Peptides against a protein of PDB entry 3HUF. Designs and how they scored, part 58

Target 1, 320 residues: chain A of PDB entry 3HUF
Amino acid sequence: MWIIEAEGDILKGKSRILFPGTYIVGRNVSDDSSHIQVISKSISKRHARFTILTPSEKDYFTGGPCEFEVKDLDTKFGTKVNEKVVGQNGDSYKEKDLKIQLGKCPFTINAYWRSMCIQFDNPEMLSQWASNLNLLGIPTGLRDSDATTHFVMNRQAGSSITVGTMYAFLKKTVIIDDSYLQYLSTVKESVIEDASLMPDALECFKNIIKNNDQFPSSPEDCINSLEGFSCAMLNTSSESHHLLELLGLRISTFMSLGDIDKELISKTDFVVLNNAVYDSEKISFPEGIFCLTIEQLWKIIIERNSRELISKEIERLKYA

## One batch from the design tools (peptide; aimed at target 1 K45 K104)

Design b2_p25_5_s1 (made by RFdiffusion4, then SolubleMPNN; its pose is not in this set)
Fold by OpenDDE base, seed 5:
Structure b2_p25_5_s1 (fold): chain B 320 residues (1-320), chain A 25 residues (1-25)
Amino acid sequence: as target 1 above (320 residues)
Amino acid sequence: EELSEEELKELEKHDEEQEKKEEEE
């Protein structure tokens, strides 16, 4: 989201969130959803137009800002952004920090991008929320992204957490739910005067973790918890691979269960399978190797004695 | 720097000229 602040009292000492939309900026405008009053005698009554675009798909992957357009409204002394005069037709900016000088005003408006990118685990929830979140200047998507700051967990009552949720937790992404998204959708009008009124997702996250026994106390309890063990996995998802890496596992990949030879078995402590393969192929598992799902592995990992538990299961199946 | 009294008058005059153009468009 874009946030503006100003030097001196030209914005009345307030910070403001700028959502996607158009704003007339000047001395003689009233603060509302489309106007920004700037208190200076050195600024035109109507000085500039700010236009913030909705997020692009690229912005979701990069964590880049929504495009910020500035147009001078044919003022006597013009407008500058980052010490450059704004062109007659306006200019567009993708920098995360903008110093906007209105005419000869000695104080600048400072615009900065606060990165917030929301990943969804469920495509139906993305379809439901993407439009509203984009109108808040929040990039959204389904795929894993290094720019992801928040992850939406779908609460299906009685279901295990997904691999996406497990991975989001371990990579220290703030996990949120639909209740937080609902709250975000209502704050648009209230945050016009004070950017600090934006809800803190960390409180939502803490409540989710506290109320769900499928989460460990912290990501640090699980990160590298299986260091020194080796696994083989079916090459099914990047998220599954990254999850196993965060557990400290050495990972070998295979394309089919038929590729699991004696050499691979000799180097591998256990095989990780997706649920579909595990359920369909359970009868055809190679002898002398422990096979489990990511979900079954996760249930072991969240226990304080995970290393002892996994070792016992490996031993039990090697001698069966 | 703050605008001089002359620059303030020029600003006011320019703003009045722009207001008239916006009313005519």
Scores: peptide ipSAE 0.471, ipTM 0.923, DockQ to the pose 0.752
OpenDDE base, seeds 1, 2, 3, 4: peptide ipSAE 0.469, 0.469, 0.469, 0.472; ipTM 0.923, 0.922, 0.922, 0.923; seed 4 fails the geometry check

Design b2_p25_5_s2 (made by RFdiffusion4, then SolubleMPNN; its pose is not in this set)
Fold by OpenDDE base, seed 1:
Structure b2_p25_5_s2 (fold): chain B 320 residues (1-320), chain A 25 residues (1-25)
Amino acid sequence: as target 1 above (320 residues)
Amino acid sequence: EEFSEEELEELEKHDEEQEKKEEEK
């Protein structure tokens, strides 16, 4: 989201969140959802128009800011952004930091981008929330991205956490739920005057982890916990691959269970499968290799003695 | 903020001229 602050109390000492929309900026406007009052004698009554666009698909992957358009309203002294005069038709900015000078005001409005990108685990929740979150200037998506700051966990009662949730946890992404999204949607009006009133997602995350025994105490307990082991997996998802890499596994990929030959078995400690393949193909598993699902692996990984547990299962099945 | 009285008067006059142009649209 865009946040504005200013020196010299020209914004009354307040930090303001700018959501996507259009703002008239000037000396003689009243602060509301579409106006920003700036207190300076050198600023025109109606000085500039700020237009913040909704996030693009690219912004979700890059963590870039929503496009920030500045137009001077034909003022006597003009408008500058980053020491450059704004053109007559307005200019658009994608920099994360903007110094906006209105007229001859010695104090600048400092606009800065606070990154918040929300990944969703399922398309249904994305479809439900994306429009509202985009109107808050929050990029949203389904795909894994290094720009993601938050991950929406799908709460299905009595189910194991998804691979996406496991990976988000290990990446140290803030895991949130629908309760946080509901709260976030209501805060839009309250944070207009005070950006500090933005809800803390870390409290939501702490509560999720505390109330769900499927999470380890920390990501650090799991990262590289399986260093020295080797696995094979179906080339199905990048997230599954990256999850196994974060566990410290050496990974071999294959296209079908039929590709698991004696050579691969000799170099592999276990085979990781998704639930669909595990359930459908369990009768066709190669002899002498330990096959498990990612969810079964996760249940072992969250235990304090994960290495011993895996070693014991490998031994049991290699010598069975 | 130190601005000359003349610069402030020019700003006010310019603002009034712009307000009239916006009202005429």
Scores: peptide ipSAE 0.400, ipTM 0.903, DockQ to the pose 0.751
OpenDDE base, seeds 2, 3, 4, 5: peptide ipSAE 0.396, 0.399, 0.398, 0.399; ipTM 0.901, 0.901, 0.902, 0.902

Design b2_p25_5_s3 (made by RFdiffusion4, then SolubleMPNN; its pose is not in this set)
Fold by OpenDDE base, seed 4:
Structure b2_p25_5_s3 (fold): chain B 320 residues (1-320), chain A 25 residues (1-25)
Amino acid sequence: as target 1 above (320 residues)
Amino acid sequence: EELSEEELKELEEHDKKQEEEEKKK
């Protein structure tokens, strides 16, 4: 999201979130959802127009800012952004930091981008929330991205957490739910005067973790917890691979269960399968190797003695 | 720097013109 603050109290000492939309900026406007009052005698009554675009798909992957357009409203002394005069037709900016000078005002409006990118675990929730979140200047998507800051957990009562949720937890994204999204959607007006009133996702996250025994105490308890073990994986998502990497596993990939030969068995401690393959092929598993799902692995990983537990399972099946 | 008194007058005159042009659009 874009946040503006200013020097010399020209914004009344307040930080303001600028959501996607159009703002008339000037001395003689009243602060509302489409106006920004700037308190200076050196500024025109209506000085500039700020237009913040909705996030692009690219912004989700890069964590880049929503496009910030500045147009001078044909003022006497013009408008500058980062010491450059704004062109007659306006200019667009993708820099994360903008120093906006209105005319000859000695104090500048400083705009900075606070990154917030929300990954969704399922397409249905993305479809439901994307429009509203984009109107808040929040990029949204389904695919894994290094720019993601938040992850929406799908609340299915009594279901195991998804691989996406597991990975989101380990990569230290803030896990949120529908309740937080609803809250975000309602606060748009309250944060106009004070950007600090933006709801804290960490409280939502703490509540999710506290009330769900499927989470370990911290990501750090699981990261590299299986260092020294080797696995082979079949038909897993990229998130599954990254999850296993974060556990410290040496990972081999294979194309079919038929590719599991004696050599692979000798080098691999266990095989990770997706649920569909595990359920369909459980009768056809190679002898002498421990096969499990990611969900089954997760249940072991969240235990304090995960290394001992997995070692026992490996031994049990190698000598069976 | 704050505008001089002369520059402030110029600003006010320009703002009036701007307001008149905007009312015509």
Scores: peptide ipSAE 0.451, ipTM 0.920, DockQ to the pose 0.739
OpenDDE base, seeds 1, 2, 3, 5: peptide ipSAE 0.449, 0.450, 0.447, 0.448; ipTM 0.919, 0.919, 0.917, 0.919

Design b2_p25_5_s4 (made by RFdiffusion4, then SolubleMPNN; its pose is not in this set)
Fold by OpenDDE base, seed 1:
Structure b2_p25_5_s4 (fold): chain B 320 residues (1-320), chain A 25 residues (1-25)
Amino acid sequence: as target 1 above (320 residues)
Amino acid sequence: EEFSEEELKELEEHDEEQEKKEEEE
């Protein structure tokens, strides 16, 4: 989201979140959802128009800012952004930091981008929330991205957490739920005058982790916990691969269970499968190798003695 | 903020001219 602050009390000492939309900026406007009052004698009554676009698909992957357009309203002294005069038709900015000078005002409005990108675990929740979150200037998506700051966990009662949730946790992404999204949608008007009123997602995250026994105490308990072990997996998802890499596993990929030959078995401690393949193909599992699902692996990983547990299962099945 | 009285007057006159244009559009 865009946040504006200014020196010299020209913004009344307040920080403001700018959501996607259009703002008239000037000395003689009243602060509301479409106006920004700036207190200076050198600023025109109606000085500039700020237009913040909704996030693009690219912004979700890059963590880049929503496009920030500045137009001077034909003022006597003009408008500058980063020491450059704004053109007559306005200019668009994608920099994360903007110094906006209105007329001859000695104080600048400092606009800065606070990154918030929300990944969703399922398309249904994305479809439900994306429009509202985009109107808050929050990029949203389904795909894994290094720009993601938050991950929406799908709460199905009595189900194991998804691979996406496991991976988000290990990546130290802030896991949130629909309750946080509901709360976030209500604060839009309250944060106009004070950007500090933006809800902290970390409290939601702490509550999720505390109330769900499927999470370890920290990501650090799981990262590299399986260093020295080797696994094979179906080339199905990048998230599953990255999850296993974060566990410290050496990974071999295969296209079908039929590709698991004696050579691969000799070099592999266990085979990781998704639930669909595990359930459908369990009768066709190669002899002498331990096959498990990612969810079964996760249940072992969250235990304090994960290495011993895995070693015991490997031994049991290699010598069975 | 130290501005000359002349600069402030020019700003006010310009603002009044722009307000009239915006009201006529």
Scores: peptide ipSAE 0.401, ipTM 0.901, DockQ to the pose 0.751
OpenDDE base, seeds 2, 3, 4, 5: peptide ipSAE 0.399, 0.399, 0.400, 0.399; ipTM 0.900, 0.900, 0.901, 0.901

Design b2_p25_6 (made by RFdiffusion4)
Pose (drawn by RFdiffusion4):
Order: sequence, then C-alpha cells, then structure tokens
Structure b2_p25_6 (pose): chain A 301 residues (1-255, 262-274, 288-320), chain P 25 residues (1-25)
Amino acid sequence: MWIIEAEGDILKGKSRILFPGTYIVGRNVSDDSSHIQVISKSISKRHARFTILTPSEKDYFTGGPCEFEVKDLDTKFGTKVNEKVVGQNGDSYKEKDLKIQLGKCPFTINAYWRSMCIQFDNPEMLSQWASNLNLLGIPTGLRDSDATTHFVMNRQAGSSITVGTMYAFLKKTVIIDDSYLQYLSTVKESVIEDASLMPDALECFKNIIKNNDQFPSSPEDCINSLEGFSCAMLNTSSESHHLLELLGLRISTFMKELISKTDFVVLNGIFCLTIEQLWKIIIERNSRELISKEIERLKYA
Amino acid sequence: EEEELLEEDREEDEEEYEEDPEKFE
C-alpha cells in the first residue's frame, strides 16, 4: 500500500495511507477521504492531484506498486517528483519511493510503497474478497508468488490444513483468516497512518496457531526437521521442491538409484507419502530422534 | 464548479504574491 509522510510539520507530523482513487492536495483544503492539506507559503490553495490506480494481477506476482500519478494544478510555483518538474498532462510513477515537492516548499512529501500482497487458499474466497482488497491497493491471487506477504487460510472447520497453508507457514508468510479480512472491510473511508493494518494481521496470525494441532510453535522448529533424509517426486513444481527443501530433505525429480538411495516418494513396490501425511509427522513427536523416528519407522516397515 | 474554484484560488494566490513577493522567496 502507498503511504505519505513529510519532514517539518507540513503534514502536521502525521503519515497517511493513500488508497486507489484521487486526492486534491493543497494549502487550503481539509483532510478527508479525498483531500490532503499541506501548509506552506509557496503551496497553492489547491496545488496537486494525486491519482493512484487500482492494482493489476501482475503486481500480486512482482510486488510492484499501484501506479501513482501527479498532476500540477496550474500552480504559481510548480510541482516536482524526484526532482523532475511535473508537466501539463501530469506524470505517472511506478517506483516505490517518491519525493514530491510542492512549490518552493523546503520540505518534500515522501511517498513510499509498503509491500502487501494477499494470497487466498480458495477461489470462492478470492472472488468474494478481491475487489474489496484491490480498492485498498492490495493485490491478491491464488497461485504461489514470491511477493506474497499474507496468506488467507480457509475456515479451519475442525479439519486438516491445506498444503498452501503449510507452505505459507514454512516460508514465514503471515497467516491470516476471515476475521482480519472483516477488519480490512472497515477502513476505505478512513484517514489512518502508516502501518495501521499490519500489526493486527500479526496478532491474528499469533492467535490462529495457539492451541492448534495443525501447527507447531513456530516455522523455526519445522525448518530442517528432516535433514539427513532424502526423497523423490514426479514433476515437482518449484514450490513443492522448495517446501521439501525447507524441511531439509534431499530431492530427486523424476519424469536402481531412484529406489535404494531415496528414503521415500512424495506424491502430488516403493514407499509413498503425501505432504499432508508428512506434515502430520513433522509436527507429532519431540526430538530429531523422535519426530524423525516415526518417519524412520514407516520406511523400514 | 471545481474549475471556478481553481480560477478563484489562482486569483487569490496572485493577489497575495503581488502584496509581498519577498514572502515567497
């Protein structure tokens, strides 16, 4: 999401989260859902227009920002963005850091993008919530992405968690649920400061894993719990390979050395396991000679 | 209506500038 703040007291010492839409910025304008007051001698009463475009699907995968546009409103002293004068017809920016000077004001409005891309585990969930989050400047998607910062698990309806959830937990993604999304549906009309929505997501995550037999205490205890072991799988997607790598496994992808060297086969007279079955063991017992002894029992037998 | 407000604002800013240019240096 986009945030602005400034040195001096030109934004009254406050920061602000800017959602997709249009803002009028100037000396004689009141701070509301569509106006930003910036007080300085050389800033025109209605000085600049900031337009933030809604996110594209590609930004969910790249981590790129919503397009930020600035128009100078035929002002006495002009507008610059990153030291470039804003021409008529305005300019658009896809960088993550923008220094915006209004008039001759010695203090710049500093706009910066904070990473926030939300992966859903369920298509019906994505379709229900995507438009809401896109209006806040939050890209969403279903497939794996390296720019994902949060993962929405399905309602844990007294049932096993999905591989998407296990993977998000291991790669240290913040896991959230419907209750946090309900909170996000509160905030479009609001004028709130930098980092206002982020801590609640971490609180939601910390609460989810508490007293939960689908999760261990931390991603740290899960990572490299199966070191010394090896495995094999058919046409492993880079995500499943990375998931198994995070467990400390050695992996051999196939399209007498696939059988005796390899301890077990991971799926989607050889011994086979699903990742869902492997997760049950990855939690269960205690030590390295216990939590990886149940897996060593399933191999010999 | 919005264009008229912008024209009025521009005229007021120009008047303030004519009253004291050294204020905006």

Design b2_p25_6_s1 (made by RFdiffusion4, then SolubleMPNN; from b2_p25_6, 12 letters changed)
Fold by OpenDDE base, seed 1:
Structure b2_p25_6_s1 (fold): chain B 320 residues (1-320), chain A 25 residues (1-25)
Amino acid sequence: as target 1 above (320 residues)
Amino acid sequence: SFEEQLKKDKEEEEKEIAEDPSLFE
């Protein structure tokens, strides 16, 4: 989301979140959802128009800012952004930092982008929340992104956490739930005069981790916890592959269970399968190899003695 | 209209500048 602050007292010493929308900026406007009052004798009563666009799909992947448009309202001394005069028709900016000078005002409005990018675990939740979050200037999506800062876990009562949630956790993404999204929704109803009042997702995350026994205490407890072990997996999910990499596993990929030959078995400690394949093909598992689901693996990984547990299971099957 | 308001604002600002030339400096 965009945040503005200013030098001196021209913004009354306050920082403000700018959501996607249009703002009239000037000396003789009252602060509201569509107006930004700037206190300076050196600016016009209505000096500029700021227009912040909703996030693009590209912004979700890059963590780039919502496009920021500035138009001068035909003022005597114009408007500058980053020392450049705004064109007559207005200009659009994708820089994360904008220094906006209104006329001859000796103080600049500083606009900066705070990156917040929310990944959803399921399309239903995305469909429910994306519009509202985009109207907050928050990019949203389903696919993994290096720009992802937050992850909304799927609340399925009584189910294991998804691979997406596991991976998000290990990537040190802030895991949030619908309660946090509801809280964010309330923020839009008020003019935020202080950007520091933005709800902290970290508290929500801490509560999720504390109250859910499916999470280890930290990602660091799991990262490289299986270093030195080797697994094989179906080449089906990039997230699953990346998850196993973060566990420190050496990974071999195969296309079908039939590709698991004696050579692969000799080099592999265990085979990781998705639930569907595990349930359907359990009768056809290769002899002498430990097969488990990612969810079963996760249950082992979250234990303090994960290496010992896995070693015991591997040994059990080698000698069976 | 917004445009009419902008026009009015400019006319008022011109008067303000005429009264105080140090405005906008």
Scores: peptide ipSAE 0.413, ipTM 0.921, DockQ to the pose 0.855
OpenDDE base, seeds 2, 3, 4, 5: peptide ipSAE 0.407, 0.409, 0.409, 0.408; ipTM 0.920, 0.921, 0.921, 0.920

Design b2_p25_6_s2 (made by RFdiffusion4, then SolubleMPNN; from b2_p25_6, 11 letters changed)
Fold by OpenDDE base, seed 1:
Structure b2_p25_6_s2 (fold): chain B 320 residues (1-320), chain A 25 residues (1-25)
Amino acid sequence: as target 1 above (320 residues)
Amino acid sequence: SEEEELKKDKEEEEKELEKDPSLFE
């Protein structure tokens, strides 16, 4: 989200979130959803127009800012952004930091981008929330992105957490739920006056982790916890592969269960499958190898003695 | 219109500047 602050109390010592939209900036406007009052004798009554665009798809992957447009309202002394005079038709900016000088005002408005990118675990929740979140200047998507800061877990009552949720957790992404999104929807008006009133997702995350036994206490409890073990998996989702890598596993990929030969068995401690393949193909599992689902693996990984548990299962099947 | 308001603002600012030449300094 864009945040503005200013020197010399020209913004009354307040920081403000600028959501996507258009703002008239000047001395003689009242602060509201479309106006920014700046207290200086050196600026026009209506001095500039700020237009913040909604996030692009690219912004979701890069964590880049919403485009920031500045137009001078034909003022006597113009407007500058980063020491450059704004063009007559306005200019657009994608820099994360903007120093905006209104006329001869000795104090600048500093606009800075605070990255917040929300990944969703399911398309239904994305469809429900994306529009509202984009109107907050928050990029949203389904696909994994290195720019993601938050992850909305799928709330399925009585189900195990998804691979996406597991991976998001291990990546140290802040896991949130619909309750946080609901909370975000209510704060839009309150943060006009004070950007510090933006709700902290970390509290939501802490509560999710505390109240859900499917999470370890920290990602560090799981990261590299299976170092030295080897697994084989179907060449399916990239997220599943990356999840297993974060566990410290050596991973071999195969295209079908029929590709699991004696050589692969000799080099592999266990086979990781998705639920659909596990349930459909359990009768055709190769002899002498431990096969489990990602969800079953996760249940072992969250235990403090995960290495011992896996070792016991491997041994049990080698001697069965 | 916004344009009419901007025009009015400029006319008012010119009058303000006549009263206070230090305006916009």
Scores: peptide ipSAE 0.327, ipTM 0.897, DockQ to the pose 0.821
OpenDDE base, seeds 2, 3, 4, 5: peptide ipSAE 0.321, 0.322, 0.320, 0.315; ipTM 0.894, 0.894, 0.894, 0.891

Design b2_p25_6_s3 (made by RFdiffusion4, then SolubleMPNN; from b2_p25_6, 11 letters changed)
Fold by OpenDDE base, seed 5:
Structure b2_p25_6_s3 (fold): chain B 320 residues (1-320), chain A 25 residues (1-25)
Amino acid sequence: as target 1 above (320 residues)
Amino acid sequence: EFEKKLEEDKKEEEEEIAKDPSLFE
């Protein structure tokens, strides 16, 4: 989200969140959802128009800012952004930091981008929430992104957390739920004067983890916990691959169960399968290798003695 | 309506500057 602050009390010492929309900026306007009062004798009554666009799909992947447009309202001394005069038709900015000078005002308005990108595990939830979140200046998407700061857990996903949720947790992404999204949707009016009123997602996250036994106490408990073990997996899911990599596993990939030859078995401790393949192919599992699902693996890795548990399961199947 | 307000604002600002030239310095 865009946040503005200024020196010299020209914004009354307040930080303000700017949501997507249009703002008239000047000395003789009252602070509301479409106006920003700036207290300086050196600025026009109505000096500039700020327009913040909704997030683009690209912004979700890059963590870049919503586009920030500045137009001077034909003032005597103009408007500058990053020491460059704003053009007559206005200019658009994608920089994360903007120093906005209104006329000869000795103090600048500093606009900075606070990155918040929300990944959804479920397309239906994305469809439900994307519009509202985009109106808050929050990029949203389904695919894994290095820019994601938050992950929406689907509570309706049965008795087990999804691979996406597991991976988000290990990546140290803040896991949130629908209750947090609902709260975010209500803050738009309250944060006009005080950016600090933005709800803390970390509290929501702590509550989710505390109340769900499917999470370890920390990501650090699981990261590299299986170092020295080797697995094979189907080349189907990037998230699954990255999850197994974060566990410290050496990973081999195969296209079908028929590709699991004696050579692969000799260098692999276990095979990781998705639920659909595991359930359909139980009869055709290669002899002499331990096969499990990601969800079964997760149940083992969240235990304090995960390495011992895995070793016991590997031994049990080698001698069966 | 907005354009009219801007014109009024400009006129008032010109009058303010004429009274106190230091206002916008």
Scores: peptide ipSAE 0.383, ipTM 0.913, DockQ to the pose 0.884
OpenDDE base, seeds 1, 2, 3, 4: peptide ipSAE 0.381, 0.377, 0.379, 0.378; ipTM 0.912, 0.910, 0.911, 0.911

Design b2_p25_6_s4 (made by RFdiffusion4, then SolubleMPNN; from b2_p25_6, 12 letters changed)
Fold by OpenDDE base, seed 1:
Structure b2_p25_6_s4 (fold): chain B 320 residues (1-320), chain A 25 residues (1-25)
Amino acid sequence: as target 1 above (320 residues)
Amino acid sequence: SFEEELKKDKEEEEKELEKDPSLFE
């Protein structure tokens, strides 16, 4: 989201969130959803137009800002952004930091991008929330992104957490739920006056982790917890692979269970399978190898003695 | 129209500047 602040009390000492939309900026406007009052004698009554575009798909992957357009309203002394005069037709900016000078005002409006990119675990939740979140200037998507800051956990009571949720947790992404999204949607009007009124996701995250026994206390409890162990996995999902990497596992990939030969078994402590393969082929698993699902692995990983538990299971099957 | 309002604003600002030359400084 875009946030503006300024020195010299020209914004009344307040920070403001700018959502996608159009804003008339000037001395003689009243603060509302489409106007930004600037308190300075050095600026025009209506000085500039700010237009913030909705997020692009590219912004979701890059964590870049919504496009910020500035147009001078044909003022006597013009408008500058980052010391450059705004063109007569307006200019568009993709920089994360904008210093906006209105006329000869000695104080600049500082616009900065607070990165927030929300990944969804399922397309249904994305379909429900994407439009509203995009109108907040929040990029949304389903695919993993290095720019992802938040991950929406679907509250299905009694279901195991998904691989996406597990991975998001280990990546130290802030896990949020539908309750937080609802809260975000309600504050849009209140944050016009004070950007500090934006709800913090960290409290929501803490509550999710505290109230769900499927999570360890911290990602750090799981990261590299299986260092020194080796696994083999089906080349099925990138998220699963990255999850296992974050556990500190050495990973070998195979395309079918038929590729699990004596050599692979000799180098591998256990095999990680997806649920479908595990359920369909559990009767045909090679002897002398420990096969488990990611969900079964996760149940072990969240335990404080995960290394001991894994070691015991590996040994049990080697001697069975 | 917004354009007509902007024109009026400029005309008023010019009159304000005539009264206070330090305006916009």
Scores: peptide ipSAE 0.419, ipTM 0.924, DockQ to the pose 0.841
OpenDDE base, seeds 2, 3, 4, 5: peptide ipSAE 0.417, 0.416, 0.418, 0.416; ipTM 0.923, 0.922, 0.924, 0.923

Design b2_p25_7_s1 (made by RFdiffusion4, then SolubleMPNN; its pose is not in this set)
Fold by OpenDDE base, seed 1:
Structure b2_p25_7_s1 (fold): chain B 320 residues (1-320), chain A 25 residues (1-25)
Amino acid sequence: as target 1 above (320 residues)
Amino acid sequence: EEEEKKKLEEEKKYEEEQEKLLKEL
């Protein structure tokens, strides 16, 4: 989200979140959803127009800011952004930091981008929330992204956590739920005057982890916990691959169980399958191979003695 | 030094005018 602050109390010592939309900036406007009052004799009654665009699809993957347009409203002394005079038709900015000078005011409005990108594990939840979150200047998507700051956990009562949730946890992404999204949707008016009133997602995350025994105490307890083991991965998502890499596993990838020859079995400690393949192929598993789902692996990984547990299970099946 | 001093005086005068303006709102 865009946040503005200013020197010399020209914003009354307050920080403000700018959501996507159009703002008239000037001395003789009242602060509201479409106006920014700036307290200066050197600033015109109506000085500039700020227009913040909704997030692009690219912004979700890059963590780039919503496009920030600045137009001078035909003022005597113009508007500058990063020491450059704004053109007559306005200019658009994709920099994360903007120093906006209005006329001859010696104090600048400092606009900075706070990155918030929300990944959804479930397309139905994305469909429900994306429009509202985009109107808050929050990029949203389903795909894994290095720019992802938050991950929406799919709460199905009594189900195991998804691979996406496991991976988000190990990536140190802030896991959130629908309760946080609901709260976030209500703050739009209150944060106009004070950007510090933005809800802390870390509190939501702490509550999720505390109330769910399917999470380890920290990501660090799981990262590289399986270093030195080798697995074969069959028909899994990219998130499953990255999750297994974060566990420190040596990974071999295959398209079918038929691609697993005796040589490969000799070099592999266990085979990771998706649930559909595990359930359908369970009867056809070769003898002496430890096959498990990623959810079964996760149940081992969250235990304090994960290495001993997995070693014992490998030994049990290799010598059976 | 003279340009910095002049800028500092302009900034100080501007701050005083802002403080007055903030008290009048």
Scores: peptide ipSAE 0.025, ipTM 0.553, DockQ to the pose 0.044
OpenDDE base, seeds 2, 3, 4, 5: peptide ipSAE 0.023, 0.023, 0.010, 0.024; ipTM 0.532, 0.522, 0.287, 0.521

